# Designs tried in a protein design run: peptides against a protein of PDB entry 3LCN. Part 23

Target 1, 96 residues: chain A of PDB entry 3LCN
Amino acid sequence: QYTENLKVIVAEKLAGIPNFNEDIKYVAEYIVLLIVNGGTVESVVDELASLFDSVSRDTLANVVQTAFFALEALQQGESAENIVSKIRMMNAQSLG

## One batch from the design tools (peptide; aimed at target 1 E47)

Design b2_p28_3_s1 (made by RFdiffusion4, then SolubleMPNN; from b2_p28_3, 19 letters changed)
Fold by OpenDDE base, seed 5:
Structure b2_p28_3_s1 (fold): chain B 96 residues (1-96), chain A 28 residues (1-28)
Amino acid sequence: as target 1 above (96 residues)
Amino acid sequence: KKEEVRKKFEELKKKLKEEEEKKKLLLE
């Protein structure tokens, strides 16, 4: 239902991670797949941490939590475009 | 190292996709 928009949103969030040497689109798809299959923040973070040891657990948690918040926002009627814009601003803030 | 990660990634992705398809089947 919201999976395609969520993939775009998660990809935008991942794009803000410095030195992330993975296919962002694939990772975003994987995160969304975990979520729609009943993953929790904790379980999804655990899974990602086991795969990507070069990324801190806190960073992964931030990505996953953002995904859950974004999903809730989508369900409440917020546009994907607006959510992506917010994430871009957050990414810029982290670098500034 | 990167290849190993990719292998695990794709393997788990495949498993979850299969599980999703099974769930869909259960709802039919």
Scores: peptide ipSAE 0.334, ipTM 0.769, DockQ to the pose 0.139
OpenDDE base, seeds 1, 2, 3, 4: peptide ipSAE 0.320, 0.312, 0.133, 0.317; ipTM 0.766, 0.759, 0.651, 0.726; seeds 1, 2, 3 fail the geometry check

Design b2_p28_3_s2 (made by RFdiffusion4, then SolubleMPNN; from b2_p28_3, 19 letters changed)
Fold by OpenDDE base, seed 3:
Structure b2_p28_3_s2 (fold): chain B 96 residues (1-96), chain A 28 residues (1-28)
Amino acid sequence: as target 1 above (96 residues)
Amino acid sequence: KKEEARKKFEEFKKKLKEEEEKKKKLLE
């Protein structure tokens, strides 16, 4: 139900990772796929860490946790636009 | 496991890319 919005949200979060050497859209879709298939924060992080060892585990954990929080927010009625905006601001602040 | 995970991900990307191309053509 919220998978498409979640993909957009996760992509925005991934866009904040410096020097990320992967297609953000593909990674976002993969993360969402893992989540909807019953993945936990830990299991998804483990998968991503094995794939993208150039990215710190903490960074990956932050992305995945954000995805789960975003999913909950969507289920509670928050708009995808608002969530994306928040993440975008956080990305800008982190790199600023 | 790293090698296996990468293989799985690359196969996923391949499938996704094919789907994107189909969608692109449909919207043209």
Scores: peptide ipSAE 0.547, ipTM 0.859, DockQ to the pose 0.927
OpenDDE base, seeds 1, 2, 4, 5: peptide ipSAE 0.544, 0.540, 0.541, 0.543; ipTM 0.856, 0.855, 0.855, 0.856

Design b2_p28_3_s3 (made by RFdiffusion4, then SolubleMPNN; from b2_p28_3, 20 letters changed)
Fold by OpenDDE base, seed 2:
Structure b2_p28_3_s3 (fold): chain B 96 residues (1-96), chain A 28 residues (1-28)
Amino acid sequence: as target 1 above (96 residues)
Amino acid sequence: KKEEAEKKFNELKKELEEKKKKLEELLK
């Protein structure tokens, strides 16, 4: 139910990673796929770390944790638009 | 483990590419 919104949210988070040369939408969908199929923060990070060794494990962990927090926020009634906005602000701050 | 992850990711990409291609064909 929240998968589509979560994909958008995760994509926004991934967009903040510098020098990430993968299709963000594909990666976001893969992350959500892992989560909805029972992945934990640790297991999803492990999968991503195996795929993208050029990205630090800490960065990947931050993405995955954000996804889980976002999912919880969605379940608690937070709008996807608001969550995306927050992430976008964080991305902008990291660049500044 | 890496190989398994790559296969899963590549399969997903393939599916998405096929969907995109199909959509493109419909929009032509």
Scores: peptide ipSAE 0.152, ipTM 0.648, DockQ to the pose 0.944
OpenDDE base, seeds 1, 3, 4, 5: peptide ipSAE 0.108, 0.110, 0.132, 0.096; ipTM 0.627, 0.645, 0.631, 0.638

Design b2_p28_3_s4 (made by RFdiffusion4, then SolubleMPNN; from b2_p28_3, 15 letters changed)
Fold by OpenDDE base, seed 2:
Structure b2_p28_3_s4 (fold): chain B 96 residues (1-96), chain A 28 residues (1-28)
Amino acid sequence: as target 1 above (96 residues)
Amino acid sequence: KKEEARKKFEELKKELEEKEEEEELEEE
């Protein structure tokens, strides 16, 4: 139900990572697939950390936690557009 | 590891697609 919106949201979050050299859409989709098929924050972070050693575990944890929070927000009726906007603002603040 | 992840990715994607298709059929 929310998988496509969540992919967009996670992709926006990943886009805020400096020097991220992986395919953003692919990673976003993988994160969503892991989550909607029963992954936990810890298990998803472990999976990603094993694959992307160039990204810190803390950064990955932040992305994954954001994904879970975003999913909850979507389920509570918040629009994907609003969530993306918030993430974009946070990305800009972190780089500023 | 990336190859294993790719296999897992495809498996999970297929599983999700099947679930979504089933849900769509139930809503009709």
Scores: peptide ipSAE 0.540, ipTM 0.850, DockQ to the pose 0.252
OpenDDE base, seeds 1, 3, 4, 5: peptide ipSAE 0.534, 0.522, 0.522, 0.538; ipTM 0.847, 0.843, 0.842, 0.850

Design b2_p28_4 (made by RFdiffusion4)
Pose (drawn by RFdiffusion4):
Structure b2_p28_4 (pose): chain A 96 residues (1-96), chain P 28 residues (1-28)
Amino acid sequence: as target 1 above (96 residues)
Amino acid sequence: MVTKEQLDQALNEYLDRNGSSPIQPLVL
């Protein structure tokens, strides 16, 4: 199963949103459960947009799309640690 | 801030509207 790994990956992505003052672990769990229960990028983004009005649609879509791409990479055998490392790099915008 | 209870309720409302199915593939 990939659910526990995907939650950690989504939480790392959420940590990169500036001024996102929310409980990251619960938001990640919510996103992951929506996806596991058959959600699409659109349905998940729409649900998030009603909950988090301060965050632009493109930012939310970016988080959700990352969750779908990460689930695919996990199914393709990529380790969760490597996926988290790429997200940290994207969040910091630095190769360092 | 959005509470855990609000997120649980939002999930229940979502499942009432859409149901539950296997994970849908990403469309590109």

Design b2_p28_4_s1 (made by RFdiffusion4, then SolubleMPNN; from b2_p28_4, 11 letters changed)
Fold by OpenDDE base, seed 4:
Structure b2_p28_4_s1 (fold): chain B 96 residues (1-96), chain A 28 residues (1-28)
Amino acid sequence: as target 1 above (96 residues)
Amino acid sequence: MVTKEELDKALEEWIKKHGVSPVAPLVL
């Protein structure tokens, strides 16, 4: 139900990572896949850290946490567009 | 820096608030 929107949201979050050298859409899809298959924050972070050593663990943790909180927001009726906008703003702030 | 403990705490608080795992809707 929320998988497609979550992919978009996670992709936006990943887009804010400096020097990210992985395919954003692929990683976003993978994160959602892990969550759909019962992944927890910890297990998803562990999985990502094992696969993508170019990204720090804390950065990955931030992405994963964002995914879960975004899922909450979606469940509460917040639009994906609004969530994406918020993330985009945060991304811009982190680079400024 | 986001620590494991911070994430765990946030997740626990989320579960406490909602009474369900955040992944529950995805498995439905």
Scores: peptide ipSAE 0.113, ipTM 0.646, DockQ to the pose 0.058
OpenDDE base, seeds 1, 2, 3, 5: peptide ipSAE 0.071, 0.113, 0.108, 0.104; ipTM 0.547, 0.653, 0.649, 0.640; seed 5 fails the geometry check

Design b2_p28_4_s2 (made by RFdiffusion4, then SolubleMPNN; from b2_p28_4, 13 letters changed)
Fold by OpenDDE base, seed 2:
Structure b2_p28_4_s2 (fold): chain B 96 residues (1-96), chain A 28 residues (1-28)
Amino acid sequence: as target 1 above (96 residues)
Amino acid sequence: MVTKEQLEEALKKWIEKHGVKPVAPLVL
């Protein structure tokens, strides 16, 4: 499984959300667990939206989609470090 | 702030709603 790497990746993505006053590690783990349990982009976004109404649905969708893309990348052999670096750059460019 | 316990409970309810295979609760 790629759960631990995915948690790190999702956490990096969440770190790019401005004014997100939550424990990023907890939220990242939660997202990964939803995905591991068969969540779709839509169902996971719905869940997150119900919990974090201060974050736009589009932003949440971007986080979740990033998680799924990252999972695919991991499965294709890309390192977690590379994926995190890309996300960090996107965060710095305000693309989160 | 959403707590670990709140997320664990949310996950539980989500699984019940969607009927997916349960996994372990939050570790962090």
Scores: peptide ipSAE 0.446, ipTM 0.822, DockQ to the pose 0.275
OpenDDE base, seeds 1, 3, 4, 5: peptide ipSAE 0.462, 0.452, 0.445, 0.464; ipTM 0.810, 0.804, 0.818, 0.811; seeds 1, 3, 5 fail the geometry check

Design b2_p28_4_s3 (made by RFdiffusion4, then SolubleMPNN; from b2_p28_4, 12 letters changed)
Fold by OpenDDE base, seed 2:
Structure b2_p28_4_s3 (fold): chain B 96 residues (1-96), chain A 28 residues (1-28)
Amino acid sequence: as target 1 above (96 residues)
Amino acid sequence: MVTKEELEKALEEWKKKHGVSPVAPLVL
């Protein structure tokens, strides 16, 4: 139910990563797949880090954490549009 | 992008709120 919205949200988050050289839609789909199959933040980060060495573990962790928080927000009734907007605003800010 | 320290803080808050590490309750 939330999978498609979550894919969009994660994709928006990934779009903010400088020099990201992977297919955004593919990675977003993969992250969601791992999560819906029972992945934890740690296990999903581990998997992603093993596959995508072009992105730091910390950056991956940030993406995955965002996904989990977004999932909670969706469950609480927040629209995907609002979540995407927030992420887009964050992406526009300087990376901390 | 959030720093590692901020991420760790967020994860700690998640654990406090839910009592467990973040796990998605979704099923395909």
Scores: peptide ipSAE 0.041, ipTM 0.571, DockQ to the pose 0.093
OpenDDE base, seeds 1, 3, 4, 5: peptide ipSAE 0.022, 0.036, 0.034, 0.041; ipTM 0.589, 0.572, 0.563, 0.595

Design b2_p28_4_s4 (made by RFdiffusion4, then SolubleMPNN; from b2_p28_4, 12 letters changed)
Fold by OpenDDE base, seed 2:
Structure b2_p28_4_s4 (fold): chain B 96 residues (1-96), chain A 28 residues (1-28)
Amino acid sequence: as target 1 above (96 residues)
Amino acid sequence: MVTKEELEKALEEWIKKHGVSPIAPLVK
């Protein structure tokens, strides 16, 4: 039930990665797919690392951790819009 | 789905390695 919102959130997080050369929507969708199919932080990172060698494992871990936290936040009633806003602020701080 | 505890452990390991939480702004 949080799948679509989570995709948007993850996409926003991915958008903050410099020189990210993969399709953001595709990767976000895949991350969410792995999560809803029972993936753990470690297993999702492993899968992503095997497919996208242009992105460091640490960067992938950062994204995946954010995704799981966002899912929990959604489940606790936080709006997707608010979460996205926070991620945008984080992205801006990282770029600054 | 990862449990809250598992996620917390992963974050703690991240902080140990990098000195900062990747989701710190989201907690606020």
Scores: peptide ipSAE 0.323, ipTM 0.825, DockQ to the pose 0.034
OpenDDE base, seeds 1, 3, 4, 5: peptide ipSAE 0.320, 0.080, 0.052, 0.228; ipTM 0.824, 0.644, 0.592, 0.778

Design b2_p28_5 (made by RFdiffusion4)
Pose (drawn by RFdiffusion4):
Structure b2_p28_5 (pose): chain A 96 residues (1-96), chain P 28 residues (1-28)
Amino acid sequence: as target 1 above (96 residues)
Amino acid sequence: ELEERLKRQEELREKFLKEKEEKEEEAE
């Protein structure tokens, strides 16, 4: 199963949103459950937009798309640690 | 298993909506 890993990956992505004052672990769980229960990028983004009005649609779509891409990479055998490393790099915008 | 996931999903949704409402009341 990839659910536990996907929650950690989504939480790392959420940690990169500036001024996102929310309980990251619960938002990540919510996102992962929506995807596991058959959600699409659109349906998940629409649900998140109603809950988090301050965040632009493109930012939310970016988080959800990352969740779908990460689930695919996990199914392709990529380790969760490597995926988290790439997200940290994207969040910091630095190779360092 | 599906029913447990949906129940948990709804609990989280209600938690977020309650917190959003409290924030709106504080801002007023």

Design b2_p28_5_s3 (made by RFdiffusion4, then SolubleMPNN; from b2_p28_5, 13 letters changed)
Fold by OpenDDE base, seed 5:
Structure b2_p28_5_s3 (fold): chain B 96 residues (1-96), chain A 28 residues (1-28)
Amino acid sequence: as target 1 above (96 residues)
Amino acid sequence: SMEERKKRLEELRKKFEEKRKEKELKEE
């Protein structure tokens, strides 16, 4: 039930990766699908690392961990808008 | 449904895999 919001959230996180040349929407969808199909942080990172070798494992891990935290936040009642706003701030800070 | 999600997941995986293979071939 949180999948669509989570896709938006993950997409925002991916948008903060410099020189990321993949389709953000498709990658976000893929990450969410892996999670809702029972993936763990480790298994999802492994999967992404095998597909996107131009992105560091640490960066991928950060994205995946953010997704899991976001899912938990949504389940706890935090709005998707607030989560996206936090990610935007983090993205801006990482580039500063 | 779970079946639909699995199907979509495999579609996307295949898409990314093919793109990766293309990049590797171009670099050879």
Scores: peptide ipSAE 0.681, ipTM 0.915, DockQ to the pose 0.902
OpenDDE base, seeds 1, 2, 3, 4: peptide ipSAE 0.674, 0.680, 0.677, 0.676; ipTM 0.914, 0.915, 0.915, 0.914

Design b2_p28_5_s4 (made by RFdiffusion4, then SolubleMPNN; from b2_p28_5, 12 letters changed)
Fold by OpenDDE base, seed 5:
Structure b2_p28_5_s4 (fold): chain B 96 residues (1-96), chain A 28 residues (1-28)
Amino acid sequence: as target 1 above (96 residues)
Amino acid sequence: EREEREKRLKELEEKFKKERKEKLEKLL
C-alpha cells in the first residue's frame, strides 16, 4: 500500500513549515492515520487544529491537501521520490 | 502492530487535548 510512502511525503511537507516545534514523523504518521481511517481535508484539518494551536489552519490545510494530492499521484503511478522532490522545491520556493 | 500504533497515537492525542484543556482552565 501507499501508507509508508505517504508518511515520508507528508513529513517532507511538514519539514518546510517555519518554527514547527512538533515531532514531524509523529505528525506525519497521524495525518496518514486519519486519512486511512476515512478522513477528509476538512475533518483532518479540524483534528490537527484542535491539537496544534500554534499552527495556522491555512498551513494545516496546505499540508493535508498536499497529502491527498500525493496519495492520488501515488495511485496514478508517480514515484514517491518524484513527489518528495517536488515538495522540496516548493519548500525552497516558499522560503526564497 | 498497526492496532498498537493507532492506540499509541490516540493516547498521545488525548494527552495533547488534556494539556490544552488545562491551559484553558488556567485562564478562567
Scores: peptide ipSAE 0.072, ipTM 0.594, DockQ to the pose 0.385
OpenDDE base, seeds 1, 2, 3, 4: peptide ipSAE 0.023, 0.092, 0.130, 0.123; ipTM 0.529, 0.648, 0.699, 0.699; seeds 2, 3, 4 fail the geometry check

Design b2_p28_6_s1 (made by RFdiffusion4, then SolubleMPNN; its pose is not in this set)
Fold by OpenDDE base, seed 2:
Structure b2_p28_6_s1 (fold): chain B 96 residues (1-96), chain A 28 residues (1-28)
Amino acid sequence: as target 1 above (96 residues)
Amino acid sequence: SMEEELKKKKEELEKKIKELKEKLKKKE
């Protein structure tokens, strides 16, 4: 039930990756589907690394970990809007 | 070309997404 919000959150996180030319919406959907189908941080990172070798494993791990943390936050009652705002601020900070 | 490569990756993702959706549907 949090899948749609999580997709938006993950997409925001992906948008912060420099020179990432993949379709963010599709990648976000894929990540969320991996998670809801029982993926772990490690297994999801491994899958993504096999697809996107131009992106560092650390970057991918950061995205995936953010997704899991976001899911937990959603379950704890934090709004998707608030989570997205935090990620957006982090993205801006990293580029600034 | 890079455009073609991105297109191919998107198609690959679409297939993977479809597969995972089917798996999820079967679990429900």
Scores: peptide ipSAE 0.395, ipTM 0.835, DockQ to the pose 0.941
OpenDDE base, seeds 1, 3, 4, 5: peptide ipSAE 0.386, 0.384, 0.390, 0.278; ipTM 0.834, 0.834, 0.834, 0.773

Design b2_p28_7 (made by RFdiffusion4)
Pose (drawn by RFdiffusion4):
Structure b2_p28_7 (pose): chain A 96 residues (1-96), chain P 28 residues (1-28)
Amino acid sequence: as target 1 above (96 residues)
Amino acid sequence: SLPSFLENASSEDLERIKELRNFILERR
């Protein structure tokens, strides 16, 4: 199963949203459950937009799309640690 | 309202989603 890894990956992505004052672990679980129960990028983004009005649609779509891409990479055998490392790099905008 | 695809969710998953959604709404 990839659910536990996907939650950690989504939480790392959420940590990169500035001034996102929410319980990251619960938002990540919510997103993962919506995807596991058959959600699409659109349906998940729409659900998140109603909950988090301060965050732009493009930012939310970016989080959700990352979750779908990460699930595919996990199914393709990429380690969760490597995926988290790429997200950290994207969040910091630095090769360092 | 919850998204329609959740009509087919297991009772445990659906209950957990409802709890999380209500928790977020209470906090905001």

Design b2_p28_7_s3 (made by RFdiffusion4, then SolubleMPNN; from b2_p28_7, 10 letters changed)
Fold by OpenDDE base, seed 2:
Structure b2_p28_7_s3 (fold): chain B 96 residues (1-96), chain A 28 residues (1-28)
Amino acid sequence: as target 1 above (96 residues)
Amino acid sequence: MLPEFLKNASKEDLEKIKELREKIKKKR
């Protein structure tokens, strides 16, 4: 099960959002639970948008899509550490 | 109201989802 790794990954992604003042850990866990319980990019974005209207839908979509890509990468054998590193680099190159 | 796709979520996951959702809302 990759849920714990995915939580870390999503948290890293969320940490890259400027002025995101939510509890990163809680939001990351929430996103992962939604994904592993049948959520799609669109449906999870819809849910998050309903909670975080101050964050652009595009930014939310980026986070959620990243989560799905990360999950796929984990399933294909990529290490969580490597994925986190990539995300950290992406965060440094700007987000939202 | 929770998303429709959660219809088949386990009781445990559903409870955690609800808990987190409330925590997220309250901390704002």
Scores: peptide ipSAE 0.759, ipTM 0.954, DockQ to the pose 0.885
OpenDDE base, seeds 1, 3, 4, 5: peptide ipSAE 0.758, 0.758, 0.756, 0.758; ipTM 0.954, 0.954, 0.954, 0.954

Design b2_p28_7_s4 (made by RFdiffusion4, then SolubleMPNN; from b2_p28_7, 10 letters changed)
Fold by OpenDDE base, seed 5:
Structure b2_p28_7_s4 (fold): chain B 96 residues (1-96), chain A 28 residues (1-28)
Amino acid sequence: as target 1 above (96 residues)
Amino acid sequence: MLPEFLKSASKEDLERIKELREKIKKKR
């Protein structure tokens, strides 16, 4: 189970969203719980969009898709630290 | 209203999901 690592990864991705004033730890855990309980990219984005109307759907989709890709990477043996490092680099660019 | 796909989630996960959602909404 990669749940804990995925929480850290998602939190790092969320930290890259400009002017995102939500509790990143809570939101990251929420996203991971949705994913591990059968959520798809579209269904999780729909849920998040209903909660965060101030964040663009494209930005939310980017976060959720990153989470799914990260989960696959973890399953393939990539370390959480490497994934986080890549996300930090990507966070330097605008999201959405 | 919770997403449809959560129908099969465990009681524990559902409880935590609901708790988190409320915590998130509280700041709104």
Scores: peptide ipSAE 0.773, ipTM 0.955, DockQ to the pose 0.878
OpenDDE base, seeds 1, 2, 3, 4: peptide ipSAE 0.772, 0.773, 0.772, 0.771; ipTM 0.956, 0.956, 0.956, 0.955

Design b2_p28_8 (made by RFdiffusion4)
Pose (drawn by RFdiffusion4):
Structure b2_p28_8 (pose): chain A 96 residues (1-96), chain P 28 residues (1-28)
Amino acid sequence: as target 1 above (96 residues)
Amino acid sequence: VAAKLTEISEAFAAAKAANDYEAFSEKY
């Protein structure tokens, strides 16, 4: 199963949203459950937009799309640690 | 699928409003 890894990966992505004052672990769990229960990028983004009005639609879509891409990479055998490393890099905008 | 996503979203929104996220997590 990839659910536990995907939660950690989504949490790392959420940590990169500036001034996102929410409980990251619960938001990540919510997103992962919506995807596991058959959600699409649109349905999950729409659900998040009603909950988190301060975050732009494009930012939310970016989080959700990352979750779908990460699930595909996990199914393709990429380690969760490597996926998290790429997200940290994207969040920091640095090769360092 | 839509009904189940709505149910999950309503449970999460209620838990968030009540500042009781454990209730949502325990449920699902």

Design b2_p28_8_s1 (made by RFdiffusion4, then SolubleMPNN; from b2_p28_8, 11 letters changed)
Fold by OpenDDE base, seed 2:
Structure b2_p28_8_s1 (fold): chain B 96 residues (1-96), chain A 28 residues (1-28)
Amino acid sequence: as target 1 above (96 residues)
Amino acid sequence: VEKKLKEIKEAFAKAREANDLQAFLDKY
């Protein structure tokens, strides 16, 4: 499947969050695990929000939605490298 | 699927409480 690629993608997205104090690899892994085991955008956001109150729900929702879109993109044949590049650009734009 | 999800959440919670996230990652 696309689990490993998705972990990388989600990690890249998390890396763009200012003042995110959690282990990015750890959180990315957790998000992907939740998604591939039946989690929905809403349920995953709820789970993350319950654990990481320092991050806004909107921010978490953005991360999770990105993950789902990335998964779809991977399934449609887009390379992980391309997806990561897009996210990096978005991260840079948000800080610029 | 639902059972697996619950298991993951519980494992995550335990790992976080123990501050041993690597153990969680190693498991899954």
Scores: peptide ipSAE 0.403, ipTM 0.892, DockQ to the pose 0.710
OpenDDE base, seeds 1, 3, 4, 5: peptide ipSAE 0.162, 0.034, 0.034, 0.033; ipTM 0.786, 0.637, 0.639, 0.622; seeds 4, 5 fail the geometry check

Design b2_p28_8_s2 (made by RFdiffusion4, then SolubleMPNN; from b2_p28_8, 13 letters changed)
Fold by OpenDDE base, seed 2:
Structure b2_p28_8_s2 (fold): chain B 96 residues (1-96), chain A 28 residues (1-28)
Amino acid sequence: as target 1 above (96 residues)
Amino acid sequence: VEEKLKEISKAFKEAKENNDLQKFLNKY
């Protein structure tokens, strides 16, 4: 039920990855689709790592974990706007 | 559940390989 918001959130997180050369919308869709269909942090990271070897596993893990945390936050009543804002701030502050 | 994930993964990989990820998005 939070899939569309989660897609936006994940896309924002992906936008913070330097030199990410994949279509953010497509990857965000894929991540969310895996999550809502029962994917775990580990399994989704494994899947992404197999597809996007130009991105470090740690970075991918950070993205996926953020997605799961965001989903929990949404379920606990936090607005998507607020979550996106936090991620945007994190992206802006990131040095790596 | 796992079968569904495999299906999704296969579809994504095919779409990516064919440079037609919009087809994937339209499907799901």
Scores: peptide ipSAE 0.563, ipTM 0.915, DockQ to the pose 0.816
OpenDDE base, seeds 1, 3, 4, 5: peptide ipSAE 0.558, 0.561, 0.554, 0.559; ipTM 0.913, 0.913, 0.913, 0.913

Design b2_p28_8_s3 (made by RFdiffusion4, then SolubleMPNN; from b2_p28_8, 14 letters changed)
Fold by OpenDDE base, seed 1:
Structure b2_p28_8_s3 (fold): chain B 96 residues (1-96), chain A 28 residues (1-28)
Amino acid sequence: as target 1 above (96 residues)
Amino acid sequence: VKKKLEEIKKEFEEAKKNNDLEKFLKKY
C-alpha cells in the first residue's frame, strides 16, 4: 500500500537531521515497520530513543510525527513527490 | 506480514547489534 512511499518520505526527513550517523534507509524502514504494526507516536519515539541516543527525543518526535502526517496525506490522495518536496524545503529551512 | 511489536523490536535490536539490518528488513 503506502509503505514504500512512506519509507522514501521518512528517509527524506531523516536526511535533514544534522550529524545523523545512522543508516537513513534502515531507520526509515524500521519506523515504517513499527507504524504499520500498530505503533503510535509515543511508542515509536520511545523505541527510537532507546536505540539512538545520539539523537534528541524532540528530534525523533519530529520525525515520527512527520511520518504519521505523511501517511495521512498519502491516504488523502497527495502524491509522494509532493510530500517529499515539502519535507525537503523544511529541511533547507533548518530542522530545529 | 503483521508481527507483534515486541517481537519486531527484539529482532531489530539483535540485527542492529550484529550489523545484519539488511537481512532483517528483507525478512519483513
Scores: peptide ipSAE 0.212, ipTM 0.805, DockQ to the pose 0.549
OpenDDE base, seeds 2, 3, 4, 5: peptide ipSAE 0.110, 0.110, 0.150, 0.097; ipTM 0.664, 0.656, 0.761, 0.637; seeds 2, 5 fail the geometry check

Design b2_p28_8_s4 (made by RFdiffusion4, then SolubleMPNN; from b2_p28_8, 15 letters changed)
Fold by OpenDDE base, seed 1:
Structure b2_p28_8_s4 (fold): chain B 96 residues (1-96), chain A 28 residues (1-28)
Amino acid sequence: as target 1 above (96 residues)
Amino acid sequence: VKKKLDEITKAAKEAREKNDLESFLKKY
């Protein structure tokens, strides 16, 4: 089962969004829940956009797409730690 | 990558429709 690791990964991705005034762990859990309940990239983005209008649709789409790709990476045997490290570096690159 | 994304999304949707989320969570 990859859901717990996926929550950690999505949380790391959300942490890179500037001025994001929400509980990151809660939002990460919600995104994973929407995915496992049959959400598509579009439907999950639509849901998040309706709740968090301070974040652009493109930014939300990037987060959701990262979640799906991370799930694929986990299936292929990549460690959660390695995926988190990649995302952390990407976050630092965008902010710095 | 896109093909795999579609596969995962489709599997999740089917799992919900069949009320078999437990099997989906074990697989993914």
Scores: peptide ipSAE 0.024, ipTM 0.480, DockQ to the pose 0.051
OpenDDE base, seeds 2, 3, 4, 5: peptide ipSAE 0.018, 0.020, 0.021, 0.022; ipTM 0.556, 0.510, 0.469, 0.481

